# Designs tried in a protein design run: peptides against a protein of PDB entry 7VSI. Part 34

Target 1, 32 residues: chain A of PDB entry 7VSI
Amino acid sequence: EDISEDPSWARVVNLNALLMMAVAVFLWGFYA

## One batch from the design tools (peptide; made by RFdiffusion4, then SolubleMPNN)

Design b2_p19_6_s1 (from b2_p19_6, 8 letters changed)
Fold by OpenDDE base, seed 3:
Structure b2_p19_6_s1 (fold): chain B 32 residues (1-32), chain A 19 residues (1-19)
Amino acid sequence: as target 1 above (32 residues)
Amino acid sequence: SAVAALLAALALALQALLL
């Protein structure tokens, strides 16, 4: 089984991960 | 600061898009 990342989808996943982190920090700032 | 954190998050997101 090949578990290597497709480079284009790796970029999409990395961008979404960072956007989710920014949202998480906003929620922390709002509710904490 | 919250502004610095938002700017850092934006900068990292742009880097992830470009790499």
Scores: peptide ipSAE 0.071, ipTM 0.604, DockQ to the pose 0.061
Fold by OpenDDE base, seed 1:
Structure b2_p19_6_s1 (fold): chain B 32 residues (1-32), chain A 19 residues (1-19)
Amino acid sequence: as target 1 above (32 residues)
Amino acid sequence: SAVAALLAALALALQALLL
């Protein structure tokens, strides 16, 4: 079974991961 | 600052799209 990432969707996932990390850091900075 | 953090996040997001 090929579990290789489609390069276009990999970019979308990586962008969303970075945005989620940025939001998490802001929440951490505000509440902790 | 919040502005610096947003700029850093934007830079990293652009890198994820371009690399």
Scores: peptide ipSAE 0.068, ipTM 0.598, DockQ to the pose 0.055
Fold by OpenDDE base, seed 2:
Structure b2_p19_6_s1 (fold): chain B 32 residues (1-32), chain A 19 residues (1-19)
Amino acid sequence: as target 1 above (32 residues)
Amino acid sequence: SAVAALLAALALALQALLL
């Protein structure tokens, strides 16, 4: 089975991962 | 500040999209 990433979807996933991390840090900063 | 953090996160997200 080939597990290599499609480069276009890799960018979309990386963008969303960074946005999710930012949201998590803001929630942590607000509630902790 | 929250604004600085938002701008930094946006900059990193744009970098991930462009690279």
Scores: peptide ipSAE 0.071, ipTM 0.602, DockQ to the pose 0.058
Fold by OpenDDE base, seed 5:
Structure b2_p19_6_s1 (fold): chain B 32 residues (1-32), chain A 19 residues (1-19)
Amino acid sequence: as target 1 above (32 residues)
Amino acid sequence: SAVAALLAALALALQALLL
């Protein structure tokens, strides 16, 4: 229970994680 | 391509939002 995720914030975190990965891939594609 | 990568990233982001 102490480490359980709130479902709404879990979605926000997962979305932001994917957006950060997309940005990282585009930066890699631009500079590499 | 950048377009393919954007579409893939968008698809994954939408999946994370909807599931």
Scores: peptide ipSAE 0.071, ipTM 0.604, DockQ to the pose 0.059

Design b2_p19_6_s2 (from b2_p19_6, 13 letters changed)
Fold by OpenDDE base, seed 5:
Structure b2_p19_6_s2 (fold): chain B 32 residues (1-32), chain A 19 residues (1-19)
Amino acid sequence: as target 1 above (32 residues)
Amino acid sequence: AAVEAALLLAALALRLALE
């Protein structure tokens, strides 16, 4: 079974991962 | 300042993801 990602969905997932990291840094900076 | 920094990081993330 090929586990290769569709390039469009891979981009969407990577974008969401980076946005989640930005949110995590905000929460760390505000509440820590 | 934290919200401003988060918005700048989100804008950078969008730029990198859309390249």
Scores: peptide ipSAE 0.069, ipTM 0.599, DockQ to the pose 0.077
Fold by OpenDDE base, seed 4:
Structure b2_p19_6_s2 (fold): chain B 32 residues (1-32), chain A 19 residues (1-19)
Amino acid sequence: as target 1 above (32 residues)
Amino acid sequence: AAVEAALLLAALALRLALE
């Protein structure tokens, strides 16, 4: 099975991961 | 301030993802 990432979708996933991290930091800063 | 910080983080995310 090939588990290699498509480079264009890898960028989309990485962008969303970073956005989710930003949201998590805001939630942490607000509620903690 | 929160919206401004969110825009900066979004811009950073775009920069890192498009490298």
Scores: peptide ipSAE 0.059, ipTM 0.579, DockQ to the pose 0.058
Fold by OpenDDE base, seed 2:
Structure b2_p19_6_s2 (fold): chain B 32 residues (1-32), chain A 19 residues (1-19)
Amino acid sequence: as target 1 above (32 residues)
Amino acid sequence: AAVEAALLLAALALRLALE
């Protein structure tokens, strides 16, 4: 299908998404 | 405390991504 994810790149994107969430929680904890 | 929590979340992220 035209919108299917490559599983290796999906893993990289998911890792980065979770790291960005960790950074967001750090910023929340620091400034809130 | 926030740095420690961020490091734990990063470690969890690595674990989940490598499964």
Scores: peptide ipSAE 0.069, ipTM 0.599, DockQ to the pose 0.076
Fold by OpenDDE base, seed 3:
Structure b2_p19_6_s2 (fold): chain B 32 residues (1-32), chain A 19 residues (1-19)
Amino acid sequence: as target 1 above (32 residues)
Amino acid sequence: AAVEAALLLAALALRLALE
């Protein structure tokens, strides 16, 4: 099975990962 | 402000993702 990432979907996943990290850092900075 | 910080973090995330 080919497990290579489609480059367009890889960018979408990376964007969502970075947005989730930004939200997590915000919540950490505000509530911790 | 908390909202200002959130917007800056979101803008940074967007910039990094589009590189």
Scores: peptide ipSAE 0.065, ipTM 0.595, DockQ to the pose 0.074

Design b2_p19_6_s3 (from b2_p19_6, 14 letters changed)
Fold by OpenDDE base, seed 3:
Structure b2_p19_6_s3 (fold): chain B 32 residues (1-32), chain A 19 residues (1-19)
Amino acid sequence: as target 1 above (32 residues)
Amino acid sequence: SSVLQQLALLLLLLLQLLQ
């Protein structure tokens, strides 16, 4: 079985990770 | 003490768990 990461879904996951980190840092900077 | 502060802490904790 191929357990390698699908390149199309890898991009989607990576973009969502970056957006989530940016939002987390924004909220931390303003409210914590 | 605010919802936004709690959300910020939750997101930071989730980031720590995912790493």
Scores: peptide ipSAE 0.060, ipTM 0.619, DockQ to the pose 0.056
Fold by OpenDDE base, seed 1:
Structure b2_p19_6_s3 (fold): chain B 32 residues (1-32), chain A 19 residues (1-19)
Amino acid sequence: as target 1 above (32 residues)
Amino acid sequence: SSVLQQLALLLLLLLQLLQ
């Protein structure tokens, strides 16, 4: 199986990851 | 809530692992 990332979808996933990291940090900070 | 705090930390750790 070819598991190479499609460059366009890789970007979408990476941007969503960054967004979710920001949300996670705010939740962490709120409950800290 | 400690549960929500733990979930937030878990999410952060999982995202770090995936980078």
Scores: peptide ipSAE 0.065, ipTM 0.623, DockQ to the pose 0.056
Fold by OpenDDE base, seed 5:
Structure b2_p19_6_s3 (fold): chain B 32 residues (1-32), chain A 19 residues (1-19)
Amino acid sequence: as target 1 above (32 residues)
Amino acid sequence: SSVLQQLALLLLLLLQLLQ
């Protein structure tokens, strides 16, 4: 329980993860 | 390589560590 994710902050982290994945895929696709 | 290519590798490595 001490390290359980807060639902509102979990959403922020997940959106940042999706953004990072999209940027990584575009850079990989362009330079690889 | 270019700065952007190095950044791409860094982001992919971080993504692999987080998955």
Scores: peptide ipSAE 0.062, ipTM 0.626, DockQ to the pose 0.055
Fold by OpenDDE base, seed 4:
Structure b2_p19_6_s3 (fold): chain B 32 residues (1-32), chain A 19 residues (1-19)
Amino acid sequence: as target 1 above (32 residues)
Amino acid sequence: SSVLQQLALLLLLLLQLLQ
């Protein structure tokens, strides 16, 4: 079975990764 | 540092490792 990323889900995951990084930076900036 | 501050740093580090 091929475990290569499905292009449509890869986009969703990448967008969520970017969003989570933004949230993490805001939390870091707020509490630091 | 507060627990929330440590959690924020941990999440940031984990996200960096996943990229």
Scores: peptide ipSAE 0.064, ipTM 0.622, DockQ to the pose 0.057

Design b2_p19_6_s4 (from b2_p19_6, 11 letters changed)
Fold by OpenDDE base, seed 3:
Structure b2_p19_6_s4 (fold): chain B 32 residues (1-32), chain A 19 residues (1-19)
Amino acid sequence: as target 1 above (32 residues)
Amino acid sequence: AAAELAARLAAAALEALLR
């Protein structure tokens, strides 16, 4: 498939996305 | 505390990504 994702890199991207969301939630919880 | 809640949420999310 032309848009198939490598499962190892998919996991790395998902972990980074989760880390960014966690940082955003901490900033929101502290400043808002 | 908020830190304990954050740790529990992080653990649950990590479990979801590693399964």
Scores: peptide ipSAE 0.032, ipTM 0.455, DockQ to the pose 0.066
Fold by OpenDDE base, seed 1:
Structure b2_p19_6_s4 (fold): chain B 32 residues (1-32), chain A 19 residues (1-19)
Amino acid sequence: as target 1 above (32 residues)
Amino acid sequence: AAAELAARLAAAALEALLR
C-alpha cells in the first residue's frame, strides 16, 4: 500500500496548515 | 534577526504552496 500523499491534496492540506498558523499568530497577538 | 525569521517563514510558506 503506497501511503504517498496525492500532490493536490497535500497542497490543500499545506495551505490549510498555513491558514491555521496565521490564525494562531493572530490569536497570540490579540490575546497575549 | 526579525527579517531573517520573516524570510524563513515566507520560504516555508512558499515550499508548502509549491509542494
Scores: peptide ipSAE 0.030, ipTM 0.442, DockQ to the pose 0.039
Fold by OpenDDE base, seed 2:
Structure b2_p19_6_s4 (fold): chain B 32 residues (1-32), chain A 19 residues (1-19)
Amino acid sequence: as target 1 above (32 residues)
Amino acid sequence: AAAELAARLAAAALEALLR
């Protein structure tokens, strides 16, 4: 399938997405 | 308290990603 993800890189992307969400929540908690 | 909750949520998410 042309848009299939490599499982190892999918984990790296998901970890970075999670970190970005955590930063967003911390910014929301601090400034809102 | 908030830091502990954040750490627990982060750990649970990490476990879900790495299992």
Scores: peptide ipSAE 0.032, ipTM 0.454, DockQ to the pose 0.062
Fold by OpenDDE base, seed 4:
Structure b2_p19_6_s4 (fold): chain B 32 residues (1-32), chain A 19 residues (1-19)
Amino acid sequence: as target 1 above (32 residues)
Amino acid sequence: AAAELAARLAAAALEALLR
């Protein structure tokens, strides 16, 4: 319970993580 | 082919996150 995520905030964090991964892949594709 | 696969995987990931 102490480390349980609020489902709405978990979704926001997951969406941001996905966006960051997409940006990282585009940067890798551009510079590699 | 690779771009289409990437688009399908991205769509599946978005669907999972937006449930």
Scores: peptide ipSAE 0.029, ipTM 0.435, DockQ to the pose 0.052

Design b2_p19_7_s1 (from b2_p19_7, 12 letters changed)
Fold by OpenDDE base, seed 4:
Structure b2_p19_7_s1 (fold): chain B 32 residues (1-32), chain A 19 residues (1-19)
Amino acid sequence: as target 1 above (32 residues)
Amino acid sequence: LADELLRLIALAALAIALS
């Protein structure tokens, strides 16, 4: 329990991780 | 210089996202 993820926050974090990766790949592809 | 810094920031952002 102490380090278990709340399912609702896990979904928010996973969505933000996906968006972050998409933005990072865009920046890399456009400027690097 | 600004172009090189922007490239480094892009690579750092990619490294953070994939880590």
Scores: peptide ipSAE 0.074, ipTM 0.605, DockQ to the pose 0.087
Fold by OpenDDE base, seed 1:
Structure b2_p19_7_s1 (fold): chain B 32 residues (1-32), chain A 19 residues (1-19)
Amino acid sequence: as target 1 above (32 residues)
Amino acid sequence: LADELLRLIALAALAIALS
């Protein structure tokens, strides 16, 4: 219960995580 | 190239968000 996720906010966090990973892969691909 | 890739990433993100 103390660390349970609200399903709507879980989706928002997961989408932001995916976007950040995509940006990280972009930066790695072009600047490393 | 970067602008096009960012556009594709944005479209993919929208597709996932709306699924």
Scores: peptide ipSAE 0.071, ipTM 0.584, DockQ to the pose 0.081
Fold by OpenDDE base, seed 2:
Structure b2_p19_7_s1 (fold): chain B 32 residues (1-32), chain A 19 residues (1-19)
Amino acid sequence: as target 1 above (32 residues)
Amino acid sequence: LADELLRLIALAALAIALS
């Protein structure tokens, strides 16, 4: 079984990771 | 200062997401 990421799903996951990090930074900036 | 830094981080994240 090839464990390499499908390029389309890799992009979706990476974009969601960036969104989550951005939200976390905004929450930190607002509440801390 | 914090508000400006958050804006810059948001713009950087957007630029990376759209690249």
Scores: peptide ipSAE 0.075, ipTM 0.596, DockQ to the pose 0.215
Fold by OpenDDE base, seed 5:
Structure b2_p19_7_s1 (fold): chain B 32 residues (1-32), chain A 19 residues (1-19)
Amino acid sequence: as target 1 above (32 residues)
Amino acid sequence: LADELLRLIALAALAIALS
């Protein structure tokens, strides 16, 4: 089976990952 | 500080989304 990602959904997932990473860094930087 | 950081995050997210 080909497990290659659909390019549009791959972008959505990557953007969400970057957003969550940025939020995590914000929380660490502000509250820790 | 939180307000400014949130703005920077939002701008970065927007820049990436539109690229």
Scores: peptide ipSAE 0.076, ipTM 0.594, DockQ to the pose 0.091

Design b2_p19_7_s2 (from b2_p19_7, 13 letters changed)
Fold by OpenDDE base, seed 4:
Structure b2_p19_7_s2 (fold): chain B 32 residues (1-32), chain A 19 residues (1-19)
Amino acid sequence: as target 1 above (32 residues)
Amino acid sequence: EVAALLAAIAAAAALIAAA
């Protein structure tokens, strides 16, 4: 089974992961 | 606040990566 990522989808996932981390840190900054 | 500074850094990193 090939588990290699498509480069275009890898970019989308990586950007979303970084955005989610930024949002999580904003929530931490607000509530903690 | 340290958490607010970290939040600003994370937001800046997200904007740079999205460019």
Scores: peptide ipSAE 0.144, ipTM 0.667, DockQ to the pose 0.202
Fold by OpenDDE base, seed 1:
Structure b2_p19_7_s2 (fold): chain B 32 residues (1-32), chain A 19 residues (1-19)
Amino acid sequence: as target 1 above (32 residues)
Amino acid sequence: EVAALLAAIAAAAALIAAA
């Protein structure tokens, strides 16, 4: 089973993950 | 408020990474 990622898509996913985490922390800071 | 500071830091980090 090959679990390797394409390096360009890995960067796109990682950037989106970081953006989603920042939004989640913003919502936590605002509502909790 | 500490949560507001953490939220601002996280937002700034996301903007820097996305720029």
Scores: peptide ipSAE 0.138, ipTM 0.659, DockQ to the pose 0.188
Fold by OpenDDE base, seed 5:
Structure b2_p19_7_s2 (fold): chain B 32 residues (1-32), chain A 19 residues (1-19)
Amino acid sequence: as target 1 above (32 residues)
Amino acid sequence: EVAALLAAIAAAAALIAAA
């Protein structure tokens, strides 16, 4: 069974991960 | 505040990565 990432979905996941980290740091900077 | 500067850098990095 191949568990290799589809290249299009890998890009979508990686971009969402970066956006989510930026939002998390924004919330920390604003509320902490 | 250092946290505000880090937040701005993280936001800029995300925008650059998404472009």
Scores: peptide ipSAE 0.142, ipTM 0.665, DockQ to the pose 0.121
Fold by OpenDDE base, seed 3:
Structure b2_p19_7_s2 (fold): chain B 32 residues (1-32), chain A 19 residues (1-19)
Amino acid sequence: as target 1 above (32 residues)
Amino acid sequence: EVAALLAAIAAAAALIAAA
């Protein structure tokens, strides 16, 4: 079974991961 | 605070990466 990522969807997922990390760091900096 | 500065830098970095 080929599990290779489609390059366009890989970019979308990677950008969402970066946004989630920035939000997580914001929440840690503001509430911890 | 240092934590607030780091959070602001992380948010700015994410905006730059998303542009």
Scores: peptide ipSAE 0.131, ipTM 0.656, DockQ to the pose 0.111

Design b2_p19_7_s3 (from b2_p19_7, 11 letters changed)
Fold by OpenDDE base, seed 2:
Structure b2_p19_7_s3 (fold): chain B 32 residues (1-32), chain A 19 residues (1-19)
Amino acid sequence: as target 1 above (32 residues)
Amino acid sequence: LVELLLLLAALLALLIALS
């Protein structure tokens, strides 16, 4: 079974991860 | 100032991710 990442979907996941981190930092900065 | 820098960092991170 091949579990290798598709490069295009890897980029989509990485973008979403960065967006989620940015949102988390803003929430942390606002509420902490 | 810190809030502005965080916004700038987020925008730069987006640009890097989209490149």
Scores: peptide ipSAE 0.061, ipTM 0.587, DockQ to the pose 0.194
Fold by OpenDDE base, seed 1:
Structure b2_p19_7_s3 (fold): chain B 32 residues (1-32), chain A 19 residues (1-19)
Amino acid sequence: as target 1 above (32 residues)
Amino acid sequence: LVELLLLLAALLALLIALS
């Protein structure tokens, strides 16, 4: 079974992860 | 400061998306 990531979807997931982390940091900075 | 950081984060995210 090939468990390797498709490079295009890997990029999409990584970008969404970075965006979510950025949003979380801004929310943390605002409320903490 | 928050607005600047948002702009920077958006710019960096865009650069990563385009790379």
Scores: peptide ipSAE 0.059, ipTM 0.573, DockQ to the pose 0.106
Fold by OpenDDE base, seed 4:
Structure b2_p19_7_s3 (fold): chain B 32 residues (1-32), chain A 19 residues (1-19)
Amino acid sequence: as target 1 above (32 residues)
Amino acid sequence: LVELLLLLAALLALLIALS
């Protein structure tokens, strides 16, 4: 079974992961 | 400050998306 990521969707997932991390840091900065 | 940080994050996200 090939579990290799499609490069276009890998980029989308990675971008969304980075955006979620940025939001988490902003929330941390606001509440902590 | 929050608006500036959001703008910076959006610009960084665009740079990543375009690379």
Scores: peptide ipSAE 0.059, ipTM 0.576, DockQ to the pose 0.094
Fold by OpenDDE base, seed 3:
Structure b2_p19_7_s3 (fold): chain B 32 residues (1-32), chain A 19 residues (1-19)
Amino acid sequence: as target 1 above (32 residues)
Amino acid sequence: LVELLLLLAALLALLIALS
């Protein structure tokens, strides 16, 4: 079975991952 | 300050994701 990513949905997932990382960095910077 | 940092982070994330 082919499990290769659709390039459009891969981009959406990557964007959401980067946004979550940005939020996590600010929470760490403020509370740690 | 937090609002400006969030805007900067969102802009950078957008630029990286679209590259």
Scores: peptide ipSAE 0.063, ipTM 0.586, DockQ to the pose 0.170

Design b2_p19_7_s4 (from b2_p19_7, 10 letters changed)
Fold by OpenDDE base, seed 3:
Structure b2_p19_7_s4 (fold): chain B 32 residues (1-32), chain A 19 residues (1-19)
Amino acid sequence: as target 1 above (32 residues)
Amino acid sequence: LAAELLALVALLALLIALS
């Protein structure tokens, strides 16, 4: 089976990963 | 302040993701 990423969905996943990291850094900076 | 900081970081994340 081909496990290569569709380039459009790869960008969507990468964007969501960066947004989650941004929120995590905020929570770390504010509460820790 | 928290909302403004989140907005700035979200904009930066968007610019990086679309590059």
Scores: peptide ipSAE 0.086, ipTM 0.627, DockQ to the pose 0.166
Fold by OpenDDE base, seed 5:
Structure b2_p19_7_s4 (fold): chain B 32 residues (1-32), chain A 19 residues (1-19)
Amino acid sequence: as target 1 above (32 residues)
Amino acid sequence: LAAELLALVALLALLIALS
């Protein structure tokens, strides 16, 4: 079975990853 | 400032996602 990503869902996941990284950097910069 | 920078990064991420 091929495990290749659906391009639309791959984009959604990648965007959410970037947003989570932005939030993580905010938390690090503010609280550390 | 931190919230403003977060918003700027979020906007950049949105622009990338919609391109």
Scores: peptide ipSAE 0.087, ipTM 0.630, DockQ to the pose 0.135
Fold by OpenDDE base, seed 1:
Parts: C-alpha cells; sequence; structure tokens
Structure b2_p19_7_s4 (fold): chain B 32 residues (1-32), chain A 19 residues (1-19)
C-alpha cells in the first residue's frame, strides 16, 4: 500500500505547520 | 507590528502554496 505523501498536500501541510509555528512564537512572545 | 508581520508571513505562505 502506498503511504507516500501527495506532493501538493505535503506542501499544504508543511506551510500550515510553518504558519502554526509563527503563531505559536507570536503567542509565546506576547504572553511571556 | 507583530500582527502586521504575521499577516505578511501568511500572505507569503499563501503565495508559495498557490505557486
Amino acid sequence: as target 1 above (32 residues)
Amino acid sequence: LAAELLALVALLALLIALS
């Protein structure tokens, strides 16, 4: 069974991960 | 400023995602 990532969805997931990290850093900086 | 920077990052991420 092929469990390899679809390249287009891999990009979407990776960019969402980056955005979530940016937001997390913002929240950390704001509330720390 | 931080919110503006986040918005800019989000826009850049969208541009990359859609390219």
Scores: peptide ipSAE 0.083, ipTM 0.627, DockQ to the pose 0.082
Fold by OpenDDE base, seed 4:
Structure b2_p19_7_s4 (fold): chain B 32 residues (1-32), chain A 19 residues (1-19)
Amino acid sequence: as target 1 above (32 residues)
Amino acid sequence: LAAELLALVALLALLIALS
């Protein structure tokens, strides 16, 4: 089974991950 | 400050998206 990522969807997922991490750091900094 | 930092990270993510 080939589990290789499509390059375009890999980029979308990676960018969403970065944005989610930014939000998480914001919440941590604001509430902790 | 936290809001500004989030904005900077969002801009960085946008630069990566468009590269």
Scores: peptide ipSAE 0.092, ipTM 0.629, DockQ to the pose 0.140

Design b2_p19_8_s1 (from b2_p19_8, 13 letters changed)
Fold by OpenDDE base, seed 3:
Structure b2_p19_8_s1 (fold): chain B 32 residues (1-32), chain A 19 residues (1-19)
Amino acid sequence: as target 1 above (32 residues)
Amino acid sequence: GGLGAVLLAAALAALAAAA
């Protein structure tokens, strides 16, 4: 079974990862 | 401490918007 990423869903995952990291750093910046 | 983290978060958000 091939585990290669579908290009369209790879973009969705990458965008969500970046947004989640930005939110995490905002919370860190607000409370630190 | 806080200002640098907020600026980093803004940069990451800008990268997400441009990707």
Scores: peptide ipSAE 0.098, ipTM 0.659, DockQ to the pose 0.132
Fold by OpenDDE base, seed 1:
Structure b2_p19_8_s1 (fold): chain B 32 residues (1-32), chain A 19 residues (1-19)
Amino acid sequence: as target 1 above (32 residues)
Amino acid sequence: GGLGAVLLAAALAALAAAA
């Protein structure tokens, strides 16, 4: 099995990961 | 306080926009 990523979908996943981190930090700030 | 967290979140959002 090869678990290497398709480059285009890797970018989509990475962008969504960054957005999720930003949302998480906003929530941290809201409840801090 | 939360100001630092808000600024960090904004920085991460900007990074996401540039990626």
Scores: peptide ipSAE 0.098, ipTM 0.661, DockQ to the pose 0.158
Fold by OpenDDE base, seed 5:
Parts: structure tokens; C-alpha cells; sequence
Structure b2_p19_8_s1 (fold): chain B 32 residues (1-32), chain A 19 residues (1-19)
């Protein structure tokens, strides 16, 4: 069974993941 | 100190914008 990601949607998911990590680090910086 | 964390967050945001 092929569970490979569609390249275009993989990019969208990865971009959102990076944005979420950036927000998380900003929050960490705010409280740390 | 939060300066390093803020700079790291900015770097991650820049990577997201460029990808």
C-alpha cells in the first residue's frame, strides 16, 4: 500500500508545522 | 533570556516563508 504524500500538500503541511513551531518558540520566549 | 528564543522563532518563520 502506497502511503506517500502528495508533494504539494506535503509542502503545505510542512509550512504550517514550521509556523506552529515559530509561534511556540515565541510563547516560550515570552514566559522564559 | 528570551532574545535567543525570539531570534530562533524568527528564523523558523523565515524558513516557513521561504519553503
Amino acid sequence: as target 1 above (32 residues)
Amino acid sequence: GGLGAVLLAAALAALAAAA
Scores: peptide ipSAE 0.103, ipTM 0.663, DockQ to the pose 0.159
Fold by OpenDDE base, seed 2:
Structure b2_p19_8_s1 (fold): chain B 32 residues (1-32), chain A 19 residues (1-19)
Amino acid sequence: as target 1 above (32 residues)
Amino acid sequence: GGLGAVLLAAALAALAAAA
């Protein structure tokens, strides 16, 4: 089976991943 | 440290905005 990503949705997923990492670091900074 | 976490978060946010 072909499991390669559609480029447009790959961008959406990657942007969300980076935004979630930023949120996680802010939470780390708040509670640490 | 708190300042390091803020700087890292800002860097990741900037990278996300440019992707």
Scores: peptide ipSAE 0.102, ipTM 0.663, DockQ to the pose 0.106

Design b2_p19_8_s2 (from b2_p19_8, 11 letters changed)
Fold by OpenDDE base, seed 4:
Structure b2_p19_8_s2 (fold): chain B 32 residues (1-32), chain A 19 residues (1-19)
Amino acid sequence: as target 1 above (32 residues)
Amino acid sequence: GGLGTVLLLLLGALLRALA
């Protein structure tokens, strides 16, 4: 019932989010 | 210029997340 994030998994998710943003920006830079 | 700035900001954010 608690939807609060586990701090260690929150870090993993945030790192993956930043990685995906970096990949998206590189793809944008390459094709646009 | 704009792309380079965005990349540096993303790199900075990534480093902050790792710290």
Scores: peptide ipSAE 0.080, ipTM 0.616, DockQ to the pose 0.073
Fold by OpenDDE base, seed 1:
Structure b2_p19_8_s2 (fold): chain B 32 residues (1-32), chain A 19 residues (1-19)
Amino acid sequence: as target 1 above (32 residues)
Amino acid sequence: GGLGTVLLLLLGALLRALA
């Protein structure tokens, strides 16, 4: 059984991760 | 400042991820 990532969905997940990090940085910058 | 630099780094990472 292959558990490797599908490259297209890996990109979607990675982009959402980057967006989440950006939001976290904005929140950190505003409240900290 | 620091926040702007971090945002630019994130933008750079985003662009690299899209390439």
Scores: peptide ipSAE 0.077, ipTM 0.610, DockQ to the pose 0.072
Fold by OpenDDE base, seed 3:
Structure b2_p19_8_s2 (fold): chain B 32 residues (1-32), chain A 19 residues (1-19)
Amino acid sequence: as target 1 above (32 residues)
Amino acid sequence: GGLGTVLLLLLGALLRALA
């Protein structure tokens, strides 16, 4: 059995990662 | 701080350009 990602779930995970990074940058910009 | 503010403004400008 291979360890390759399912393309649909890979997209969901990548988009959530980008959204979390954007939120972190906004919090940094406001409080730091 | 100052760097965070600059990066936030640049991110905002990028989002405005893409939206």
Scores: peptide ipSAE 0.075, ipTM 0.622, DockQ to the pose 0.187; fails the geometry check
Fold by OpenDDE base, seed 2:
Structure b2_p19_8_s2 (fold): chain B 32 residues (1-32), chain A 19 residues (1-19)
Amino acid sequence: as target 1 above (32 residues)
Amino acid sequence: GGLGTVLLLLLGALLRALA
């Protein structure tokens, strides 16, 4: 079974992952 | 703190590189 990512959705997932990490680091930077 | 500031700067640099 092929579980390879669709390239366009891979970009969307990666961008959302980066946004989540950015929010987490911003919150950590703000409160710590 | 200091480490948090460093990580924010690195994250900012990463975001600029990806833009």
Scores: peptide ipSAE 0.076, ipTM 0.619, DockQ to the pose 0.147

